# Designs tried in a protein design run: peptides against a protein of PDB entry 3MAZ. Part 3

Target 1, 99 residues: chain A of PDB entry 3MAZ
Amino acid sequence: VLNPMPACFYTVSRKEATEMLQKNPSLGNMILRPGSDSRNYSITIRQEIDIPRIKHYKVMSVGQNYTIELEKPVTLPNLFSVIDYFVKETRGNLRPFIC
Target 2, 99 residues: chain A of PDB entry 3MAZ as posed
Amino acid sequence: VLNPMPACFYTVSRKEATEMLQKNPSLGNMILRPGSDSRNYSITIRQEIDIPRIKHYKVMSVGQNYTIELEKPVTLPNLFSVIDYFVKETRGNLRPFIA

## One batch from the design tools (peptide; made by RFdiffusion4, then SolubleMPNN)

Design b1_p8_8_s3 (from b1_p8_8 with T2E D8E)
Fold by OpenDDE base, seed 4:
Structure b1_p8_8_s3 (fold): chain B 99 residues (1-99), chain A 8 residues (1-8)
Amino acid sequence: as target 1 above (99 residues)
Amino acid sequence: EEYDTSLE
Protein backbone atom coordinates (compact mmCIF):
# COMPACT_ATOMS: atom_id res chain seq x y z
CA VAL B 1 0.00 0.00 0.00
CA LEU B 2 1.36 3.38 -1.04
CA ASN B 3 0.26 6.34 1.06
CA PRO B 4 -0.37 9.78 -0.41
CA MET B 5 2.07 12.62 0.08
CA PRO B 6 1.70 15.22 2.84
CA ALA B 7 -0.60 18.12 1.96
CA CYS B 8 2.35 20.53 1.95
CA PHE B 9 4.17 18.60 -0.76
CA TYR B 10 4.56 20.43 -4.08
CA THR B 11 6.63 19.57 -7.13
CA VAL B 12 8.45 22.89 -7.09
CA SER B 13 12.02 24.12 -7.11
CA ARG B 14 13.81 25.79 -4.21
CA LYS B 15 13.17 29.17 -5.78
CA GLU B 16 9.49 28.51 -6.43
CA ALA B 17 8.96 27.25 -2.88
CA THR B 18 10.51 30.41 -1.49
CA GLU B 19 8.25 32.56 -3.65
CA MET B 20 5.15 30.62 -2.61
CA LEU B 21 5.89 31.11 1.07
CA GLN B 22 6.65 34.80 0.66
CA LYS B 23 3.56 35.48 -1.42
CA ASN B 24 1.02 33.80 0.86
CA PRO B 25 2.40 33.56 4.41
CA SER B 26 -1.12 33.16 5.82
CA LEU B 27 -1.40 29.73 4.19
CA GLY B 28 1.52 28.28 6.13
CA ASN B 29 5.29 28.54 6.20
CA MET B 30 6.59 25.07 5.38
CA ILE B 31 6.83 23.24 2.05
CA LEU B 32 8.04 19.74 1.23
CA ARG B 33 9.53 19.41 -2.25
CA PRO B 34 11.53 16.99 -4.42
CA GLY B 35 15.23 16.79 -3.73
CA SER B 36 17.93 16.83 -6.38
CA ASP B 37 18.20 13.06 -6.07
CA SER B 38 15.37 10.60 -6.55
CA ARG B 39 13.67 9.45 -3.35
CA ASN B 40 15.15 12.35 -1.40
CA TYR B 41 13.32 15.52 -0.43
CA SER B 42 13.91 19.03 0.80
CA ILE B 43 11.92 21.21 3.15
CA THR B 44 11.77 24.96 2.75
CA ILE B 45 10.50 27.15 5.57
CA ARG B 46 9.90 30.84 6.07
CA GLN B 47 10.05 31.40 9.80
CA GLU B 48 9.26 34.73 11.40
CA ILE B 49 10.67 34.79 14.90
CA ASP B 50 12.54 38.07 14.97
CA ILE B 51 12.83 38.61 11.22
CA PRO B 52 11.64 36.60 8.21
CA ARG B 53 14.17 33.90 7.42
CA ILE B 54 14.20 31.29 4.68
CA LYS B 55 15.81 27.95 5.47
CA HIS B 56 16.15 24.67 3.60
CA TYR B 57 16.53 21.22 5.10
CA LYS B 58 17.57 17.93 3.56
CA VAL B 59 15.40 14.86 4.08
CA MET B 60 17.23 11.71 3.05
CA SER B 61 15.57 8.43 2.21
CA VAL B 62 17.32 5.70 4.19
CA GLY B 63 15.88 2.28 3.63
CA GLN B 64 12.21 2.50 4.51
CA ASN B 65 12.74 5.55 6.73
CA TYR B 66 13.65 9.20 6.33
CA THR B 67 16.39 11.13 8.07
CA ILE B 68 16.17 14.88 8.59
CA GLU B 69 19.66 16.30 8.24
CA LEU B 70 19.81 18.39 11.40
CA GLU B 71 22.74 19.04 13.71
CA LYS B 72 21.45 15.97 15.51
CA PRO B 73 19.87 13.84 12.76
CA VAL B 74 16.35 12.54 13.29
CA THR B 75 15.08 9.39 11.63
CA LEU B 76 11.35 8.85 11.13
CA PRO B 77 9.18 6.19 9.44
CA ASN B 78 7.43 8.38 6.85
CA LEU B 79 7.09 11.87 5.42
CA PHE B 80 3.99 12.60 7.48
CA SER B 81 6.07 12.06 10.60
CA VAL B 82 8.74 14.36 9.19
CA ILE B 83 6.23 17.17 8.82
CA ASP B 84 4.87 16.45 12.28
CA TYR B 85 8.37 16.67 13.73
CA PHE B 86 8.92 20.14 12.32
CA VAL B 87 5.59 21.31 13.72
CA LYS B 88 6.14 19.85 17.18
CA GLU B 89 9.80 20.79 17.48
CA THR B 90 8.95 24.42 16.79
CA ARG B 91 5.97 24.27 19.14
CA GLY B 92 3.58 25.11 16.33
CA ASN B 93 5.56 27.96 14.84
CA LEU B 94 5.97 26.00 11.62
CA ARG B 95 2.76 25.05 9.82
CA PRO B 96 2.38 23.14 6.54
CA PHE B 97 1.61 25.35 3.55
CA ILE B 98 -1.89 24.50 2.39
CA CYS B 99 -2.78 25.98 -0.98
CA GLU A 1 23.15 24.21 -2.96
CA GLU A 2 23.52 24.67 0.77
CA TYR A 3 21.27 23.40 3.55
CA ASP A 4 20.52 24.46 7.09
CA THR A 5 20.84 22.18 10.10
CA SER A 6 19.47 24.28 12.94
CA LEU A 7 15.82 24.40 13.93
CA GLU A 8 14.30 26.96 16.29
Scores: peptide ipSAE 0.743, ipTM 0.953, DockQ to the pose 0.763
Fold by OpenDDE base, seed 3:
Structure b1_p8_8_s3 (fold): chain B 99 residues (1-99), chain A 8 residues (1-8)
Amino acid sequence: as target 1 above (99 residues)
Amino acid sequence: EEYDTSLE
C-alpha cells in the first residue's frame, strides 16, 4: 500500500528535477524524487540567496522513519515531516514545487 | 552521484 505523497513529489531524475526548478522558479524551489535505491528518496533544491545554487540531499528510509543525510543527520516519522523540516530550517526560503 | 550535507 502506497500512502499519500507530499505535493512536491515527482517521479523524475536528478537532471529532470534540476530543469524543472530552473524553468519555473515561481512555482517553488524544492522537489522530492525517487532515490537510486528502492524505499529511499532524494531532495533537489534551487536556493537563490546570493546566486542560484542546485543542491541534492539523500533521504534514507530507516525502519518506519526517514533520515535526512545532513552533517548532523535528522530523523523524522514521515515524508511530510521531511518537507516541513526543509521549509522550517530555511525559515521559509525553501518552498515545495507545485506544478 | 554526489550529495550535499549542509542546509542554509
Scores: peptide ipSAE 0.744, ipTM 0.954, DockQ to the pose 0.766
Fold by OpenDDE base, seed 1:
Structure b1_p8_8_s3 (fold): chain B 99 residues (1-99), chain A 8 residues (1-8)
Amino acid sequence: as target 1 above (99 residues)
Amino acid sequence: EEYDTSLE
């Protein structure tokens, strides 16, 4: 069974994700992509608070949940919640990239 | 590859 994935999920590399965000910033600034391990994922963002800055976060599959590797790890039930967390935590600054 | 752990 294949569950739906967040709209900002793309099967791209770290480099490709960076290029996508830089090329079309008006479409959003956050991408979910496959991690080095098939069970894990990575989040690539491009924030422009002061100057454009690219960052990458690790999202680890833990049991039936997902843990965002932050200074204080956050565990959520699904990838949709992971995306929601990034949006809320940044008070709307981060928005899913919709191509 | 390295990862970031802080959000703003």
Scores: peptide ipSAE 0.744, ipTM 0.953, DockQ to the pose 0.778
Fold by OpenDDE base, seed 2:
Structure b1_p8_8_s3 (fold): chain B 99 residues (1-99), chain A 8 residues (1-8)
Amino acid sequence: as target 1 above (99 residues)
Amino acid sequence: EEYDTSLE
């Protein structure tokens, strides 16, 4: 059984995600989307720390967990925790895109 | 496609 997905999950491409974030920055700056391989995902963000910058992260499905491919990989139990990690690690700078 | 590995 497939559990509900995070509110910021959209079945969009890398390009579409970038366009969504650029067009409506007030709705959030983080999108979770399907990865290129089966059960993997990608996260696209648009941070405006100094200047607007688009970044993409790989979230790999490993067993029953998910690993965010960072310089120092972080493994979490579900996609909700993955989103939470991005929010907390950036001290609230990143917020899920809610359309 | 390329991916980023640093988070600020």
Scores: peptide ipSAE 0.744, ipTM 0.954, DockQ to the pose 0.771

## One batch from the design tools (peptide; made by RFdiffusion4, then SolubleMPNN)

Design b1_p9_1_s1 (from b1_p9_1 with S1G S4A)
Fold by OpenDDE base, seed 4:
Order: C-alpha cells, then sequence, then structure tokens
Structure b1_p9_1_s1 (fold): chain B 99 residues (1-99), chain A 9 residues (1-9)
C-alpha cells in the first residue's frame, strides 16, 4: 500500500519541468520532481510577477520529514505539506501544475 | 547556497 504523491509530481528532469511550465502556464506554475539523489526531490517554479522567473528548490528527505532548502530552512511532515507551503507563502501565486 | 523564499503578491 503506497501513499499517493502530490498531483504536481512528475518524473521529469529540470529541463523538462522548465519546458512544461513555459509551454502551458495556464495549467499551473509549480512542479515537484525527483532529485539527483534517491529519496530527495526538487521543486521548479515559474513566477510571472514582473517578468517570468524560473527557480528551483531542493527538498531533502530528513528522517520522516522533508526540508525545503531555503535561506531559512523549512521542515514539513510530507510532500503535500511542501506543496501547501509554496502555495500559502505566495498567497496563491504558485499553483500546482496539473495536466 | 540556499535559495531565497518565493515571492508573494
Amino acid sequence: as target 1 above (99 residues)
Amino acid sequence: GREAPPEAL
């Protein structure tokens, strides 16, 4: 019995994620993808506030939790909470990419 | 280095 992954999770590379977000911005602007190391992930976002900006964040598996590698690290209990964090912190500007 | 938090509206 496996727990589901967030809807915006895709087994894509950094490059592919960037292309997905650029090609269909109306579907969302945030993707969760596999990291270079097993059990770690990365978040790719494309914000269009003043101009389009692509950013990548590392989500490190730490014990049973996940830590978003920000200047001030944020540790959360699961990947769903990680997605929620990005949505809430940006007041809804970031939305999970759903295709 | 670590990233700055994402921008908010």
Scores: peptide ipSAE 0.543, ipTM 0.903, DockQ to the pose 0.901
Fold by OpenDDE base, seed 3:
Structure b1_p9_1_s1 (fold): chain B 99 residues (1-99), chain A 9 residues (1-9)
Amino acid sequence: as target 1 above (99 residues)
Amino acid sequence: GREAPPEAL
């Protein structure tokens, strides 16, 4: 059983997440989903700045925190903060997918 | 303009 999760969390595969974002872009462009293994997660985004671009990020559970796998890793206290990070980093261009 | 997301690995 999971504790409260961000609204954009869905128990979907990478492929399903991509299809969801492509099919209903008006609902948002960022999904949080289960990682391939253990207690980890993945973020899938579909950003339309110049052309539609799909990207995936690994969010690793490390102790009581979560680390976004980037060139310069970013560690945050919870998954809500992870979502917030992506929203703020893109000045709101990325928005959680809500359906 | 719009900001690109952080670079994924």
Scores: peptide ipSAE 0.301, ipTM 0.856, DockQ to the pose 0.109
Fold by OpenDDE base, seed 2:
Parts: sequence; structure tokens; C-alpha cells
Structure b1_p9_1_s1 (fold): chain B 99 residues (1-99), chain A 9 residues (1-9)
Amino acid sequence: as target 1 above (99 residues)
Amino acid sequence: GREAPPEAL
């Protein structure tokens, strides 16, 4: 079965996402959620490398692609690639939250 | 080792 959205996508708010990650860290530490605008998204992560750190990223829909708002923006073809990017950049530290 | 994620804006 092919789903149109990554498994870590949840229709939750920033606050809810943070709570989900804090409550069940064993299920993953990265959530993709709706942005303030229709075709935009946000990613909330919770890493515990040294101390627990919550961070949020903007994922902007640009044409047929998605751009992660970073100092050096990264543009990818789909949301699955966006998730993959975060997993790879952290060498596996970030894992999609699977409820 | 495990790396920190990209810097968020």
C-alpha cells in the first residue's frame, strides 16, 4: 500500500507535536505536520544528544517541490524526501514518529 | 556518531 503522506505526518499543532514526542520518545522523534498555510508544512523534532532539544522547521511548497527553510535552503521533490533528508543528515538520530 | 540536525531558522 502506497500512502500519499509520510508515516510521520499527523494533523496536529506545534504544541501537540511537541507533547507527542515528549510523551513517547521510543516511537520516534520527528513529526511532519500542517503548516499555517494550506500547502506548507512544518517539522518538529526532539533530539536528546546532550539535553532534550525541540526544534521546528518550515517546509514550503514551491511548485512541484518542497523547500526546507534553512540557512542554506534545501529543495526536494516530495515530502518523503524531506523526511529522508533529516534522517540522513543526523545519521539516523532522527527517526519518524510512528504511532 | 550521531549528528545534530540542520540549524532551524
Scores: peptide ipSAE 0.301, ipTM 0.857, DockQ to the pose 0.109
Fold by OpenDDE base, seed 5:
Structure b1_p9_1_s1 (fold): chain B 99 residues (1-99), chain A 9 residues (1-9)
Amino acid sequence: as target 1 above (99 residues)
Amino acid sequence: GREAPPEAL
């Protein structure tokens, strides 16, 4: 049993997430998944601005918040905000993968 | 290491 999670959250591995995004790009290009460490997560994206590029971001649980491990870290209150950040930061280029 | 932000549209 899990508490409410973003719609693009899937209990998949890095490899599986990559395959999901590559197989059905029309369903979205961003997946939230369990991280390699307990209570942490990872975001896998597939952007095609110039050429297809797969990227992975670490989302670390810090206290009651979450920090996206970017060159300039971004801390947000919940996972929904994390997804929102990626959508807004990319001006809509990133969209949650909904299957 | 830390990643650069994802590219904007």
Scores: peptide ipSAE 0.533, ipTM 0.901, DockQ to the pose 0.914

Design b1_p9_1_s2 (from b1_p9_1, 4 letters changed)
Fold by OpenDDE base, seed 3:
Structure b1_p9_1_s2 (fold): chain B 99 residues (1-99), chain A 9 residues (1-9)
Amino acid sequence: as target 1 above (99 residues)
Amino acid sequence: SRSPAPEAN
């Protein structure tokens, strides 16, 4: 059992996340899931700007914060802020997958 | 705006 997590968090693998997003694109295009290590997470997205594109991002637990592995890393205080960052950065293009 | 870049697990 886990503490409260973002609505788009699912205990699924990379493959399962990809399939979920492809099967029901109307439900959202962003999933937060467990990373390779217990304290880390991954974000899987499926954007359809020009053609469908699947991408995965590392969200590393660092102390009491989380760092999104990007060209220029972004550190945030919690997972809710991580989801918010992706939504804001894409001006709404990315939306939490709600199933 | 498309999205941030680096791949992961």
Scores: peptide ipSAE 0.097, ipTM 0.749, DockQ to the pose 0.166
Fold by OpenDDE base, seed 5:
Structure b1_p9_1_s2 (fold): chain B 99 residues (1-99), chain A 9 residues (1-9)
Amino acid sequence: as target 1 above (99 residues)
Amino acid sequence: SRSPAPEAN
């Protein structure tokens, strides 16, 4: 049985992810997408605190874990945990984009 | 205040 991907995973480009988040902000503000390498991923967010800001993060596959490329990198066991990290870190301000 | 997203590297 294959493990599912997080609900906010879409096979979209950086540009497409940005457009999705801008077009339907009520559906969420965080997308997981393929990285440049099939083993890696990227997170695109649209966070509105002072003004709407688009940011992108690298999620690198490292062994059986994933490392979010932050100023202080965070390593987590799976992609669901990666999404959870962003939600918890922002106290729910970031929410997975669900179509 | 709302919590900002972590800083990307």
Scores: peptide ipSAE 0.480, ipTM 0.907, DockQ to the pose 0.109
Fold by OpenDDE base, seed 1:
Structure b1_p9_1_s2 (fold): chain B 99 residues (1-99), chain A 9 residues (1-9)
Amino acid sequence: as target 1 above (99 residues)
Amino acid sequence: SRSPAPEAN
């Protein structure tokens, strides 16, 4: 079975992604969405550690890999690995939004 | 404690 995109990928804007996460936090707190340029993506999260905090990340397509734009950039082979990175980095606190 | 997400560039 072909599954080219992570389950938390939605063709939504930054604003729409924020609203989705705020409306149904029980469904997850991380969304992957199209970036402003072709082949690039963005990730929006709503993490509730002390208070709810919305953050956005750029995921740039570089060759056959993807680089998450962090202070110390992280390059991974595919978008599934990008989602996995955020889940593992937060020890499961970040979870893909499944609508 | 829970781990915060990485800082965006």
Scores: peptide ipSAE 0.476, ipTM 0.906, DockQ to the pose 0.108
Fold by OpenDDE base, seed 2:
Order: structure tokens, then sequence, then C-alpha cells
Structure b1_p9_1_s2 (fold): chain B 99 residues (1-99), chain A 9 residues (1-9)
């Protein structure tokens, strides 16, 4: 059974994701997108604290879980949890891009 | 202050 993808998932490239976030910051600042491999993904964010900063993260499929490639990797059970992680870690500053 | 996103690898 295939579960739905997070609302901020878009089949876009790194460049396209960056452009989406820059053009419509009011819609959110976090996008989940396909990685280079079918079961891997990437997260692109545009966070404005002091100045706008674009960052990209690798989300690797590991067995039935997903690992976010951070200084201290975080492994979560699904992509929804991955999005939730970013939202919670930034206390809501990061919000899924919804268009 | 607002919380920065985690550091990417």
Amino acid sequence: as target 1 above (99 residues)
Amino acid sequence: SRSPAPEAN
C-alpha cells in the first residue's frame, strides 16, 4: 500500500525548489523533493533569521526508515516525521511550502 | 531569537 507524500513534496529540482521558496515565501519555506535515487530525497529550506539562507539536506532511505544527513544524523520512520522534525526543531520557523 | 535549522552534513 502506497501512503500519501507530505504536502510539501514536489517533483522539482534543487534549483526549482530554491526559486519556489524565493518567489513565494508566504507559502512556506521548506520543500521535500526527489533525490538522485528513487528512494532518497532532499529537503530544501529558505530560512530568514538574520538574512535569507538556503540550505539543502539529504534524506536517505535506510531500510524502512529515513535518515536525515545532519552533523548528528537523525533517523525517523517516515517522511511525515522528517517534515515534523524540521518544524519542531525550528519551533515553527520552518513551515512546509504549500501551493 | 528564532531557532536556526539544524546543520546539514
Scores: peptide ipSAE 0.486, ipTM 0.908, DockQ to the pose 0.110

Design b1_p9_1_s3 (from b1_p9_1 with E3S S4A)
Fold by OpenDDE base, seed 5:
Structure b1_p9_1_s3 (fold): chain B 99 residues (1-99), chain A 9 residues (1-9)
Amino acid sequence: as target 1 above (99 residues)
Amino acid sequence: SRSAPPEAL
């Protein structure tokens, strides 16, 4: 039995993720998507703090864990924890995009 | 290149 993916995971490209977030901001502002390499992922966000900004983060599979490629990298045990990190770190500003 | 963390409110 396969483990489920976070609800905000979509098999979409960078461009598609951007379009999704722009089109329906009320549904959330964070998408998890496949990275350019297998077993890696990317997080696309759309934050409206000063102005709307799209940003992308690399989530690298490292052994059994995942490392968010930040200036100070953060390693977490699963993708659910990755999503949780983004939500908590932004004090709820980031919310998973749910269709 | 690594990214700055997302902005917090």
Scores: peptide ipSAE 0.523, ipTM 0.905, DockQ to the pose 0.927
Fold by OpenDDE base, seed 3:
Structure b1_p9_1_s3 (fold): chain B 99 residues (1-99), chain A 9 residues (1-9)
Amino acid sequence: as target 1 above (99 residues)
Amino acid sequence: SRSAPPEAL
């Protein structure tokens, strides 16, 4: 049982997330999923700026916050903020996958 | 193993 999670959270593997995004791009291009370790998560995206590109990001649970493992790490208070960050950073290019 | 940020439009 989990507390309320972002709408784009799915208990899927990296492979399944990739397939979901490729199959139905009109539903969104960003998925939040369980990480390889208990309290960690991963973000899988499929951006089509020039050509379709699948990328994965680590979201590490640190204390009461979450840190997105980017070249310049970004720490946020909750998973909703993590999703919001990806949307804002890409100026709306990334949209949560909703099905 | 850290990643570059996602691309912006």
Scores: peptide ipSAE 0.523, ipTM 0.907, DockQ to the pose 0.905
Fold by OpenDDE base, seed 2:
Structure b1_p9_1_s3 (fold): chain B 99 residues (1-99), chain A 9 residues (1-9)
Amino acid sequence: as target 1 above (99 residues)
Amino acid sequence: SRSAPPEAL
């Protein structure tokens, strides 16, 4: 069975995502969640490189692809690739939250 | 070293 959504996708709010990451950091530090608009999403992360830092990113559905709203936008073919992007960019520091 | 994530808007 192939799931259409990444394992770290949860139907939670920004606040709930933040709380999940803070309460169980051992389970991962990255969550994909619904955006305010249909077909759009948000990524919430919590890194502890120096001090705990919570950040949120917008992932916009553009045609058949997804664009991460960054200073230099990154467009990827699917949400799995979006998660992969964050993992690779941080050299594994970011890990999908799995509960 | 571990890298920081891309800058969020």
Scores: peptide ipSAE 0.370, ipTM 0.886, DockQ to the pose 0.109
Fold by OpenDDE base, seed 1:
Structure b1_p9_1_s3 (fold): chain B 99 residues (1-99), chain A 9 residues (1-9)
Amino acid sequence: as target 1 above (99 residues)
Amino acid sequence: SRSAPPEAL
């Protein structure tokens, strides 16, 4: 049994996520995927501000919340909020990958 | 290590 997950969540590896984003940029540029450790996740993005750049972010499960491992950590109540944060923080530049 | 924040337009 799994609770609803964000639409851009895929059970893929880091490599697969990178390939998905590179192959179909028009579908979005942000993927949520399982992390290396249980109950943790990773966000893979492909931004094209100047040139295409792939980056990965750790989303750590902390109690009932999630912390995005940024230079200045951001803690949010659920994964939907994590996706929302990335969209808003980039003023819409990041969009969830919808296959 | 922790990451720099994602870039905005």
Scores: peptide ipSAE 0.520, ipTM 0.906, DockQ to the pose 0.942

Design b1_p9_1_s4 (from b1_p9_1, 3 letters changed)
Fold by OpenDDE base, seed 2:
Structure b1_p9_1_s4 (fold): chain B 99 residues (1-99), chain A 9 residues (1-9)
Amino acid sequence: as target 1 above (99 residues)
Amino acid sequence: SRSPPPEAR
């Protein structure tokens, strides 16, 4: 049984997430989705800074925390904090995709 | 391969 998930969490594949972001960019540009292994997740984003770019990030479950697999890993206490990190780090450029 | 942080521009 899972605790409540962030609003931008969807049980979709990498391909489906990409399609969602491309079709409805006005609804947001960041999706949290299940990872390929166990209790891990992935973040898919579509940023339009210079040109539209789709990127994926691994979010690994480590103990009771989550680590975003960046060049300099960031560990946070929950998935809500993970979403918050992406929003704050981009100064609002990234916004959770809300249907 | 781990990723660089998302851009903030």
Scores: peptide ipSAE 0.536, ipTM 0.912, DockQ to the pose 0.858
Fold by OpenDDE base, seed 3:
Structure b1_p9_1_s4 (fold): chain B 99 residues (1-99), chain A 9 residues (1-9)
Amino acid sequence: as target 1 above (99 residues)
Amino acid sequence: SRSPPPEAR
């Protein structure tokens, strides 16, 4: 049983997430997915600024918060805030994938 | 002139 999750959360693998984003870029370019055999999560994005670029980010559960694994880690209170962070940081270029 | 995503570790 899962608590309410962001709309762009899908129980898919890294490979499947990449394929979803490539197949339907008009539906969004950011997916939240479960970590491999863990309580953690991953974010997969596909930006098309110059050429298509796929990147993956680790989102680690730390206490009651979540930390995005960046060069300078960012800790947020919930997964909705994690999605918001990616949207705001890119000034709306990243949008949650809504199938 | 779009902002890039955060840089992953």
Scores: peptide ipSAE 0.092, ipTM 0.759, DockQ to the pose 0.110
Fold by OpenDDE base, seed 4:
Structure b1_p9_1_s4 (fold): chain B 99 residues (1-99), chain A 9 residues (1-9)
Amino acid sequence: as target 1 above (99 residues)
Amino acid sequence: SRSPPPEAR
């Protein structure tokens, strides 16, 4: 039995993700996408706190968990938790892109 | 002000 992917997961490239977020900011500002030819993933965000800023984060598969490559790495049990982390850490500023 | 996102390495 496989769990579904988070709603903000899209099989898109870094460039496509950026374009999606820029085109429809009202739909959210965070996308989860496949890593390049790997089992890992990447998170692309577009925040407008002061000026629009695009950032990318690596989400590495480690065993049965996932580690977000941050200055202080965070390891979580699944991709849903990864998305939740970004939402909670930013107190809701980051929201999953729902198309 | 809004909370900043986690900083990547």
Scores: peptide ipSAE 0.114, ipTM 0.767, DockQ to the pose 0.120
Fold by OpenDDE base, seed 1:
Structure b1_p9_1_s4 (fold): chain B 99 residues (1-99), chain A 9 residues (1-9)
Amino acid sequence: as target 1 above (99 residues)
Amino acid sequence: SRSPPPEAR
C-alpha cells in the first residue's frame, strides 16, 4: 500500500506514459511513474514548443528525500515537491497530467 | 517567455 501520491502518478511503463501524453495533451504534459524494479521513480514529459519532444528524468529515493537526476542534481523532501519543481522551473509550461 | 525544463541525465 502506497502513501498518498501526486495526482499525476500512474503505474505505467515509459511507453505507456508517452502514449498517454500524446493521446490527450490537453490534460497535461507531465507524468510520474515507478522506476524499474526499485523504490525509485521516473518523470516523463512531452513539450510542444516547436515540435513534440519527449524527455525522461530519474527521481532517486535517497534516505527520506528524493533526488532528481540532472546535471546539477536537485534534492527535495517529497514527490509533491518534485512535481512542484518541474512546474515552477518551466513557469507553468509543464503541467501534471490529470486523467 | 517560458523557461525550458531542466536537462535530463
Scores: peptide ipSAE 0.086, ipTM 0.758, DockQ to the pose 0.108

Design b1_p9_2_s1 (from b1_p9_2, 3 letters changed)
Fold by OpenDDE base, seed 5:
Structure b1_p9_2_s1 (fold): chain B 99 residues (1-99), chain A 9 residues (1-9)
Amino acid sequence: as target 1 above (99 residues)
Amino acid sequence: SLENLEAPP
């Protein structure tokens, strides 16, 4: 059965994701997008703590789980949990981009 | 925390 994707998932490139976040920051600051490899994804964020900062993260499919490539990798059971991790870890600073 | 969101190069 096909499971839905997180609301902040868009079939966009790194460049397009950056532009989306810059154009409408009020809609959120986090986008999930396809990775260059099959079954892998990328997270693009735009934080405005001091100055606007764009960062990209790799979300690698590992078996039935997903691993966020961080200094200390985090493995989660699904993409919804991946989004949740970013939201909770930043105490709401990161919010899924809803367009 | 933000410190936990450091991605590799």
Scores: peptide ipSAE 0.175, ipTM 0.823, DockQ to the pose 0.162
Fold by OpenDDE base, seed 2:
Structure b1_p9_2_s1 (fold): chain B 99 residues (1-99), chain A 9 residues (1-9)
Amino acid sequence: as target 1 above (99 residues)
Amino acid sequence: SLENLEAPP
């Protein structure tokens, strides 16, 4: 049983997430998905700043919080905040994929 | 911008 999750969360693989973003770019360009480990997640994005670029980020569950694996890790209280971070950090360039 | 540390396959 899963607690409420962000709207852009889908139980899909890395490959499936990539395909979803490529197929329907108008629906958004960011997906949250299960990680390889139990309580970890991954973010898949598709930005088209200059050319289409697919990138994947690790979101690690640490205690009651989540840490986005970046050069300078960012720790947030919940997955909603994680999504919010990506949106705000890119000033709206990244938008949650809503299907 | 995002200081990327892309996840491995």
Scores: peptide ipSAE 0.107, ipTM 0.823, DockQ to the pose 0.166
Fold by OpenDDE base, seed 4:
Structure b1_p9_2_s1 (fold): chain B 99 residues (1-99), chain A 9 residues (1-9)
Amino acid sequence: as target 1 above (99 residues)
Amino acid sequence: SLENLEAPP
């Protein structure tokens, strides 16, 4: 049995993800996408705090968990938790892109 | 806030 992926997961490139977020900001500002290596992922966000800023994060598959590559790495049990972390850490500023 | 190490291309 294969677990489902987060709703904001799309099989898109870094460039495509950026364009999606810029084109429809009302649909959300966070996308989970395939990483350059198998079993790894990347997150692209577009925050508008002071000015629009695009950032990309690496989500590395480590054993049965996932580690978000931050200054202080955060390890979580699944991709849903990864998305949740970004939402909670920003107190709702980041929201999964849903189209 | 999110203190990060942005992913390279």
Scores: peptide ipSAE 0.096, ipTM 0.820, DockQ to the pose 0.165
Fold by OpenDDE base, seed 3:
Structure b1_p9_2_s1 (fold): chain B 99 residues (1-99), chain A 9 residues (1-9)
Amino acid sequence: as target 1 above (99 residues)
Amino acid sequence: SLENLEAPP
């Protein structure tokens, strides 16, 4: 049982997320999924700027907020804001995968 | 652009 989650959240593994993005790129290129353990999450993206590139980011639950593990960490109040950050940071290049 | 740390397996 989960509280309301972003539309691109799926209870899938890293491998499954990668396969989903590769199989149906027209549905979006960003997936939010459970972390390997604890109350954390991961973001898997597939950008096609020059060539297709798969990348994974850690989203750590810290207190009431979430921190995206980047060179310069970004802390946001909820998972919806995390998704919004990825969309805005890439000027729309990243879009939630909607199946 | 995203300057990131790739998540470990």
Scores: peptide ipSAE 0.094, ipTM 0.814, DockQ to the pose 0.164

Design b1_p9_2_s2 (from b1_p9_2, 3 letters changed)
Fold by OpenDDE base, seed 1:
Structure b1_p9_2_s2 (fold): chain B 99 residues (1-99), chain A 9 residues (1-9)
Amino acid sequence: as target 1 above (99 residues)
Amino acid sequence: SKENLEAPP
């Protein structure tokens, strides 16, 4: 049984996530998705600061926490906090994709 | 200006 997941979580591939964000940018620009054959996750974003840019971030399950794979890794207690981090660090530029 | 999160390693 799955515990509650963030609203922007979708069981989609990297390619599908990219297409979703490109097709409906008004619905948000950030998707959480499952990692390939693993307990881990990935974040796909489409930022339009200067030009549209697609980026993918690895979110690793470490014990009871999650670590965002960045140059300086960030560890958070749950996936909701992971989404909050992306929103906060971009001062609201990133918004969860709500379909 | 708007912030852009760093790219993954």
Scores: peptide ipSAE 0.063, ipTM 0.730, DockQ to the pose 0.123; fails the geometry check
Fold by OpenDDE base, seed 5:
Structure b1_p9_2_s2 (fold): chain B 99 residues (1-99), chain A 9 residues (1-9)
Amino acid sequence: as target 1 above (99 residues)
Amino acid sequence: SKENLEAPP
C-alpha cells in the first residue's frame, strides 16, 4: 500500500499510459506512473497544441524531494507539487488524467 | 500561443 498519490497516478507502463491518454483524451492528458527504478516516476503527457504529441518525463526521487528531468531541472517537495508544476507551466493545457 | 514542455535529455 502506497501513501496518498496524485489522482493521475496509475501503476501502468509507458505503453499503457500512452494508450490511456489516446483513448480518452477528455479525461485529461497527463499521467504519473512508476519509473524503472523503485523510487522514481515518469510523467506521460499528450499535448495537442498543433498535433497530438506524446512526451515522457523522468521524475527522480532526490532525498525527500523530486526533480523533474528537464534541461533546467525543477525540484519540488512532493508529487502533488510535480503535477501542479506541469499544470501551471502549461497554463492549464495539461490536466491530470482522471479515470 | 502555447508551447510544449521541453523534452528531458
Scores: peptide ipSAE 0.059, ipTM 0.679, DockQ to the pose 0.122
Fold by OpenDDE base, seed 4:
Structure b1_p9_2_s2 (fold): chain B 99 residues (1-99), chain A 9 residues (1-9)
Amino acid sequence: as target 1 above (99 residues)
Amino acid sequence: SKENLEAPP
């Protein structure tokens, strides 16, 4: 049995994700997308704290968990938790893109 | 104030 994917998951490329976030910032600023030819994922964000900034993070599948590739890696049990982490760490600045 | 997450590796 497969669980559903987070609402901000889209089968889009890095370029498409960036364009989506730029075009409709009111819908959210964080997208989860598939990794290139892999079981892993990537997160694209567009924060507007001082100026618009696009960043991409790797979310690596490790066993039954997922590790966010950061200077200090964070391992979480599922993709929903990964999204939650980004929201909480930014105190709500990051919000899942809901199209 | 709010801050950005760290830059990706």
Scores: peptide ipSAE 0.058, ipTM 0.679, DockQ to the pose 0.124
Fold by OpenDDE base, seed 3:
Structure b1_p9_2_s2 (fold): chain B 99 residues (1-99), chain A 9 residues (1-9)
Amino acid sequence: as target 1 above (99 residues)
Amino acid sequence: SKENLEAPP
């Protein structure tokens, strides 16, 4: 079955995403969600390295690619690659939220 | 060890 969007994509707000991650941390700690009134997206994560920390990242649609808004921006070919980037960059600490 | 990703302001 074709899945056009990553498994951790949910049509939720920033607040709702945060609540989902806090309520069920065992299901994962990363959510992809739609940007507010835009074609762009956002990534919400909840890392528990020392203490729980919630962070949000902007994923901007640029041409046929996507750019993660970081101090040094990272451009990738699709949303699946965006999720993969977060997983690899954290050496597996971040995992897509699957429920 | 592990580190958090930097987040944009």
Scores: peptide ipSAE 0.059, ipTM 0.722, DockQ to the pose 0.121

